# Peptides against a protein of PDB entry 6GMG: the designs that were tried, part 84

Target 1, 331 residues: chain A of PDB entry 6GMG
Amino acid sequence: DSDDRVTPPAEPLDRMPDPYRPSYGRAETVVNNYIRKWQQVYSHRDGRKQQMTEEQREWLSYGCVGVTWVNSGQYPTNRLAFASFDEDRFKNELKNGRPRSGETRAEFEGRVAKESFDEEKGFQRAREVASVMNRALENAHDESAYLDNLKKELANGNDALRNEDARSPFYSALRNTPSFKERNGGNHDPSRMKAVIYSKHFWSGQDRSSSADKRKYGDPDAFRPAPGTGLVDMSRDRNIPRSPTSPGEGFVNFDYGWFGAQTEADADKTVWTHGNHYHAPNGSLGAMHVYESKFRNWSEGYSDFDRGAYVITFIPKSWNTAPDKVKQGWP

## One batch from the design tools (peptide)

Design b1_p24_2_s3 (made by RFdiffusion4, then SolubleMPNN; from b1_p24_2, 12 letters changed)
Fold by OpenDDE base, seed 5:
Structure b1_p24_2_s3 (fold): chain B 331 residues (1-331), chain A 24 residues (1-24)
Amino acid sequence: as target 1 above (331 residues)
Amino acid sequence: MSAEDAELINKANQEAKELAEKKK
């Protein structure tokens, strides 16, 4: 029961973390120990360590989404999402491929669609766009200047995003970021903000008006990126899990992974931080654990999900929740 | 997250761990 969720207690500001436990290529720890690490490494505001507030600890306690929430400063809205989809591969496999033994046509199509997404290219696209946005932010002291810079950067790169509507999530993302408007955040100054990235795994077959097969095996046409831009329309993502295919089978609604603004060029060496479930130390689920995974371990996802999106949001540069370098585990 | 969702995530993680162990 969600009623079993508990906010982790405060940790002393100077308390050092215990060593993380290696777990199948990941680094794992209990949520309280992550709070200790967070305070030592990520808590800095204007170069000063901060104790994680009660509000932040409460956000964190929600599990996988909580890690992204506490580090981004807002509940994920997922409006500015990117992916990569190989349309030629998809069409070719549908035409020339065959269902596996015992695989239904719908299952086959869903699988082929899932396999036609390239997580690495999707991530790379998000990084590319974030870089463009960061250049546009650098010397912009108002939103108009930012937008003008952004359009110029896109034009110079011949990027299809230059053709997006002014009301698109792409252009409105900054103004819709609460921390941009905060006095101690951006204070309406784009140059005080930076683009950051997180990832969401979710299910494509969320349309209740669609066939049962799409809900069970995926909707091959859902949540595809637009050609050229890589933008994914996330408006239909309502956190609806995959439908069971057999009695007793169940699927979770989403997973979130925090990347931030790491500068590591090799995608495989990037670190993704995520949680397993909400914190319930006295409940059946137990204490929340936090994982720091390499990209390979993150991008593999679960059978619960057939879509991965890489989302751009913004945080103040004064926050250290998205440093250039992230070290996996502790020490 | 609902309790059900959290349990399902936990299950998925456990399965992934088990699979990784089998590959060793």
Scores: peptide ipSAE 0.025, ipTM 0.645, DockQ to the pose 0.034; fails the geometry check
Fold by OpenDDE base, seed 2:
Structure b1_p24_2_s3 (fold): chain B 331 residues (1-331), chain A 24 residues (1-24)
Amino acid sequence: as target 1 above (331 residues)
Amino acid sequence: MSAEDAELINKANQEAKELAEKKK
């Protein structure tokens, strides 16, 4: 099947967006209009508005991942991911709970596992860690200084992350960020960078060697956060979608939501930006739409997914893709 | 979501990853 994906055309730098429309408690617009908003609000480099480049428009055209891609400046690697899982709840529900009528044991276990994740606590953990990282980045002019600061901050907070290996995604995340090394980015100066957050929704049952039931209904043991740290091993995430449970059923492989570096303390008031699908204005899927959702709407996810992770990466402070305040919709 | 739509979306997502890797 031909890829009907199209790169959205360039928008004039000074073109104002049309008003967003409400959609299920979200603010929604077509991708071209999001580009207009992006240029007005998020495009700034060193305080100057920029037209979204052809490359950036191409990235954006890939849908939900494209929103995170264009704002983070890199394709999501998902290496530094956090979640919250209530193991006691999980064990208790498995022991004392019962499958619903018509629910198989595998369906029951998958559902109980999904319900044992707390999206809000996962998000809060990521925010906590991002804050620690941002403090460590401040006034650190080389990676060594950053790492030393980070260890000190973690020690002061008695955070289990202090015990992570030096090669852990936690400690290596900054050095592995392309924009950190770029001359016009961090230029190897940690103090020029800031931590940002995005979220990924995905399916747990991705192991092709596992039972069909796990692929259909979830793998209860997959992608759990490590105790104490909240780190999720994402190495087994291969962007494999949920297996169909009935003829004609199909699922998408992931969803991405961009949070950035909002300072709003109330999680419920934070804004998450995401796309529905790749841009195919002349195809069956149609034009890409961009959504700005409150946390509640984002964290609800879809039946396609049974895992949510909150991922930390870094961008240059000179970029305005992750402002302290994000306004939902337009104007 | 239809199976066809899911496949198309998945394909596009995979292509995005490949594109990103080539640009490194």
Scores: peptide ipSAE 0.025, ipTM 0.637, DockQ to the pose 0.888
Fold by OpenDDE base, seed 1:
Structure b1_p24_2_s3 (fold): chain B 331 residues (1-331), chain A 24 residues (1-24)
Amino acid sequence: as target 1 above (331 residues)
Amino acid sequence: MSAEDAELINKANQEAKELAEKKK
């Protein structure tokens, strides 16, 4: 019950974290200890360490989405999302592949579709686009200059995003970012902002008007990236979980992982920060835990999900929630 | 997106993570 959610208490600004627990290539800690790490490493505004505010602690308490929320400064809107789908692989596997023993055709098609998404290429596309955006931001002191720079960069690279409508989330993402408009944030100056990345895992079979098989085993045609751009239409994502295939089976609605703006070129060495569930220290779920996972561990996901999207948003450069290098765990 | 959407994530992710850890 959501009623068991509790806001973690404040941690002293100078309190150092306890060591994280290693677990199968991940580093794990309780939410209060993550707050301590966050204050030491990620809290800086204009180079000054900050205590996590009550509002930020409340955001964090919501679990996996809370980690992305506190670090991005806003609840995820998921408007600017990227993925990579191998259509040839999908078609070939459907044609030449066979259902496993006991696997229904719908289950087979859903699995093949899931396996046709390339998480690494999706992540790489988001990083590429974020890099282009960052170049466009660097010397732009108003939105018009940013958009002009962005169009020029896209033209130079012959990127299909150059053909997107001016109303597209791609071009409107900056202006729709609250921290861009804040006096202590971007103050309407694009050069004060930087692009950052997070990831969402979710279920494709969310259409209630579709077949039960699609809700149980996935919709092979849902949430595919547009050819050339890699953009995913997220408008139909309503945080609906996978339907149970057997009595008593239950699935969660989504997972969020925070990447930020790491410069590590090897995707496998990047660190993704995420939470397990909302903070309920006195409830059945228990205290919230925060995980720092390598890309392999993050991108593997869970059976609850058959889609992964990599989303671009913006934060002020004065924030240290998206450093160039992230260290896994503590110390 | 409402705070309600955030609350639904929590229970199943723990079980899924535990299951994933057991499978490794």
Scores: peptide ipSAE 0.026, ipTM 0.653, DockQ to the pose 0.042; fails the geometry check
Fold by OpenDDE base, seed 3:
Structure b1_p24_2_s3 (fold): chain B 331 residues (1-331), chain A 24 residues (1-24)
Amino acid sequence: as target 1 above (331 residues)
Amino acid sequence: MSAEDAELINKANQEAKELAEKKK
């Protein structure tokens, strides 16, 4: 089947967005209107408003990942991911809990594992680490200085991340960021970069060698954060969707939500920007829609997914794709 | 969503990754 994906047309730089519509506590709009908002609010480079380029519009057209892609400037690598898992809750529920009526043992275990993740604590951990990184970046004019600052900050906080290998995603994330090396980006100057956060929802039961039950109902042991650090090994995430549990059922492989660098201390008041599907205005899926959701709406996720990770990456400070405050909807 | 729609979305996402890799 021909890819029905279409790159949205260019929007005039001065075109103001139409009002967003409310949808179950989130603000929703069509992708073309999001481009208009993006140009007015997020497009600024060195304080100058920019038209979204054809390349950026193409990235955006890929749906949920496209929102994170256009705002981060790169396709998500998901290497520096954090989560929080309550091991005691998990063990207790497995021991003392019972499957619901009609629920299989595998389904019960998968559900209990999913419920043992704390999205708020996972998000908070990512924010904490991003703050540490931002402090380390602030006065560093080369990568060596950044790494030294980072180690000092971690030591001062007695953070377990100080024990990570120098080649770990934690320490290598900056050098592996394309915009860090770009002349108009970081230009190899850490002090020109800032840490930003996005989230990925995905399925735990991706191991093809595992049981069918794990693929259908989740793998309770997969994608747990490491104790102390909160780091999630994302190497086994291959964008494999949940297996159908009934005929005709289908699941998508992932969802992405963009947070950026909001300073709102209350997690529940933070805004997450995400897309529903790739832009297919002439296809069966229709036009892509963009949602600006509060944390509760985002973190709730879908039945397609049983894992949420909060990922840190970097963008140039000269970009306005991650402002301190994000307003939901328009106006 | 239908199984067909999910497959189409997955295909598009894979293509996005490939496009990103080619631009590096």
Scores: peptide ipSAE 0.024, ipTM 0.639, DockQ to the pose 0.832

Design b1_p24_2_s4 (made by RFdiffusion4, then SolubleMPNN; from b1_p24_2 with E3A K12A Y13N A14K E23L D24K)
Fold by OpenDDE base, seed 1:
Structure b1_p24_2_s4 (fold): chain B 331 residues (1-331), chain A 24 residues (1-24)
Amino acid sequence: as target 1 above (331 residues)
Amino acid sequence: MSAEDAEKINAANKEAEAKAEALK
C-alpha cells in the first residue's frame, strides 16, 4: 500500500557512513547510510556541513525520484530534456530488418525505435548545452545579461538552440528555478547558479487513445528529439507505465538518476546516483536502497522503459550536491 | 509536491520489486 512510505529518521551530522556493498559494478547502501554520506559529502552550504532536514528526508523517501529531488532542491519538472535519435538507423532497420521469431510487427518496430536512441550522445548533448549555459552564467548579474550571453554563445557555436522561442523551456529554465529566487540561493543573480544534469527513464507508449500495441511495445514516433537542438517535448509524459504483455506482468512508471556537474570527460567513468523504491521499512518492499552506478549500468535501464532523457536544471553554486568529482561508494 | 505526484511515485515504486531484484 502507498501508505507504507516512511520518512527516514535524522542522522547525527558527525556520523560517518558504513561501507557500501559492491553489486555488479554498482555501489549499494540503505537509505539511512546514504543520508550519512550525503551529510559528509554533499550537504555543504557555503562550505559548511548541514544535517539533512526533515523535508529533505521526506523528499528522499520517495525512491528514485527522491535522490534527484533532494540534490536538485525541487521535484523534477523535466522541461529541458535532451536525447539523441538516429533516424537513418531507424529507417534502415525497419526496411532491411526482420522481426525475431515470435516477435510481432509492433514489437519489432518498438524495439528498433528503442535501439535507435543513443544514450551516450544524448548525455553528451546535455553536457554540451550545460557547458554553454555555465559560460553564460559566469559573469551575468541579472537574467537579461544571462540571456544575452546565452544567445551570443549559441551564435558563436552556430547552435540551433539560438532559434528557440523566448518562452521555450531552454530560455525560461533559470527564471523558473525556485532556488534562483531564494535569498540564500541565487538571489536573482545568475552568476551564483550552475547548470546540473539528471536523467529520466520512462515509457513511450503512454497515449491511452493509441493502439494497445503501442502501449505494450512502445510508440516508435513518441518522445523523439527535435533535429538540430536535441530537445525532447516531455509534455506528454504523464508517468504512465508500460502496459502488460501477459497476465500478471507489471512495469514501473519511471526511473531517475542524478549526475549533477561532474567534470569527468569519459562518460563511462561518470557516477549516477539513484534509488530502487520508496522507503517502506515495515512494508513488503522494505527499506529504500541507494545505488551509485557507472554510466553503462545506468544507461542500460530496464525493460520497463524505452526512452531516456537527459535533463538540465540549476542549483546554487553554494550547494555541494553537484561536485566536480563523485566517488563511488564508501570509503 | 502535489498529491497526484505522490500517488504516481508510490504507484511506480510498488512495482519496484522487479526493479529491486534486478538491482541485486
Scores: peptide ipSAE 0.023, ipTM 0.657, DockQ to the pose 0.064; fails the geometry check
Fold by OpenDDE base, seed 2:
Structure b1_p24_2_s4 (fold): chain B 331 residues (1-331), chain A 24 residues (1-24)
Amino acid sequence: as target 1 above (331 residues)
Amino acid sequence: MSAEDAEKINAANKEAEAKAEALK
């Protein structure tokens, strides 16, 4: 029961982490030890280490979303999401492919749709856009200057995002970021902010008015990126899990992975930080664990999910929750 | 992931969302 959730205790500011443990190509540790690492590596505000606050520890205690929450400074809104979908592959496989033995038509279509998403290309698109945004932020001291710079950058790159409406999440994302408006954050100065990336895994078949087959096996048409921009309409994502295909089967509603602003050019070498479940040290679930996964391990996901989105948000440059280099595990 | 574990994790995630909405 969610009632078993406990906020992890405070860790001394100078306490060093214990070594992480390898787990299926990931580095794993208990949440308390992650707090220790976080305080040593990611806690810095204006170059000064900070103890993780009670509020931040509470956010973290919620599991996978908690890792992204504490590092981004806000609960994920998922408004500016990117993916890559191979429409030609999808059409070709539907036309020329056949269901596997024992596979229903709906299951086949759902699987083909899932396989038509390219996680690496989706991630690269988000990185490309984040880079454009960061260039637009660099010398902009008000939102108007940022937006003008952004439009110029997009025009120079002949990017389809230049045609987005001014009310689009793409253009409104900065102004809708709480830390941008905070005195100790951006203080309404775009040049004090940077773009960061996290990922969400979720289920496509969330429409309650759709067929049971779509809820069980996926909706092939749901949450596709717009051509040219790569933008995914996340408005229909209501954190509804996959429907059981057999009695007693249950699925999780989402997973979140934190990337931040790593500069590693090789996607396969990037590190994604995520949690398993809420912290319940005295409950049946036990203590929350935090994982640092390579991109391959993260992007593989679980059978619970058939969609992955790469989301852009913003944090103050004074925060060190999104450093250029992330080292997997400890030491 | 076991069905039991999935259910527990799902419940926790829903609670997080509800809390986040209440904080807005």
Scores: peptide ipSAE 0.027, ipTM 0.661, DockQ to the pose 0.747; fails the geometry check
Fold by OpenDDE base, seed 3:
Structure b1_p24_2_s4 (fold): chain B 331 residues (1-331), chain A 24 residues (1-24)
Amino acid sequence: as target 1 above (331 residues)
Amino acid sequence: MSAEDAEKINAANKEAEAKAEALK
């Protein structure tokens, strides 16, 4: 029960982390130790190390979403999401493939749809767009200048995003970022902000009016990226988990992974930070653990999810929650 | 992910959403 959630205690500002432990190709630690690492590495505001505030520790205590929350400075809205879907692969596999032994037609179609998403290409698309946005931000001192720069960059690249409506999450994302308006954040100056990326894993079969099979095995047509832009309409994501396929089976509603603004060109070498569950040290779930996974480990996901989206948001450049290089584990 | 872990994540996420909505 969520009632067992506890806010992790404050850690002394100068307390060094204990070593992380390896866990199936990722680095793992307890949440309190992650707070120590965060204070040493990610806490800096205007170059000054900060203790994680009670509010930030409370955000973090919510688990996987808490890691993204504390580092982005806001609860994820997931409005500016990207993915890549291979329509030809999907069509070909549906036509030429066959259900496995004991696999239903709906299960087969759901699986084929899941396998037709390319996580690496989806991530690369988000990185490409984030780079365009960062160029547009660099010398823009008001939102109008940012939008003009963004349109110019998109036109130069012949990017389909140039055709998006002015009210699209793509163009409205900056103005809708609380830290952009904060005096100690962007202070309404786009040049003080940078684009950052996180990922969400979720279930496609969330439509309550759909068939039970879609809720159990996925909706092959749901949450596909728009051609050309790669944008995913996330408006129908209501954090509804996969429906059980057998008695006693249960699924989680989502997972979140924080990437930030790493400059590592090799996707496989990028580090994704995520949590397992809310912090309940005295409850049945136990203490929250934080994982630092390589892209392969993150993008593999769980059977709970059949969609992955890569989301762009913004943070002040004065924050160090999204450094150019992230080191896995400690030391 | 264990079924137990999945339930825990779901509970945490629901609470986080409620709190986030209250903060808006």
Scores: peptide ipSAE 0.025, ipTM 0.681, DockQ to the pose 0.680; fails the geometry check
Fold by OpenDDE base, seed 5:
Structure b1_p24_2_s4 (fold): chain B 331 residues (1-331), chain A 24 residues (1-24)
Amino acid sequence: as target 1 above (331 residues)
Amino acid sequence: MSAEDAEKINAANKEAEAKAEALK
């Protein structure tokens, strides 16, 4: 029961973390130890270490989403999401492929759709867009200047995003970021902000009015990126989990992974930070654990999910929650 | 989204358990 969630206690600012444990190619630790690492590495505001506040610890206690929440400074809205989908592959496999033994047609179509997404290309697209945004932010001291710079950058690159409506999540994302408006954040100065990336895994078959098969095996047509832009309409994502295919089966509604603003060019070397579940040290679930995974381990996902989106948001440059380099584990 | 909304979204213990098992 969600009632078992506990806010992790405060950790002394100068307390060093214990060594992380290796787990399936990931680095793993208990949430309290992650707080220690976070205070040493990620807590810096204007170059000064900060103790994780009670509010931040509370956000973190929510599990996988909590890691993204505490590092981005807001609950994920997922409005500016990117993916890559190979439409030709999808059509070809549907036409020429066959269901596996015991696989239903709906299961086959759902699987083929899932396999037609390219996580690496989706991530690369988000990084490309974040880079364009960062260039547009660099010397912009008001939102109008940022938008003008952004349009110029997109035009120079012949990017299809230049054709997006002014009301699109793409152009409104900065304006809708709370930390942009905060005095100690962006203070309405785009040049004080930077683009950051997180990822969400979720289920495509969330439409309750759709067939039971789509809810069980995925909706092949749902949450596809728009051609040219890579934008995913996330408005239909209601955090509804996959429907059970057998009695007693249950699926998780989402997973979140924090990337931030790492500059590592090799996707496979990037580090993704995520949590297992909400913190329930006295409950059946136990203490929350935090994982630092390589991209391969993150992007593999779970059978609970058939979609991955890479989402852009913004944080103040004064925050160190998204450093250029992330070291996996401790030390 | 409020913490309360986040809790409602994450409230399914079974979902958290399934995830925990998948991570083991």
Scores: peptide ipSAE 0.023, ipTM 0.660, DockQ to the pose 0.066; fails the geometry check

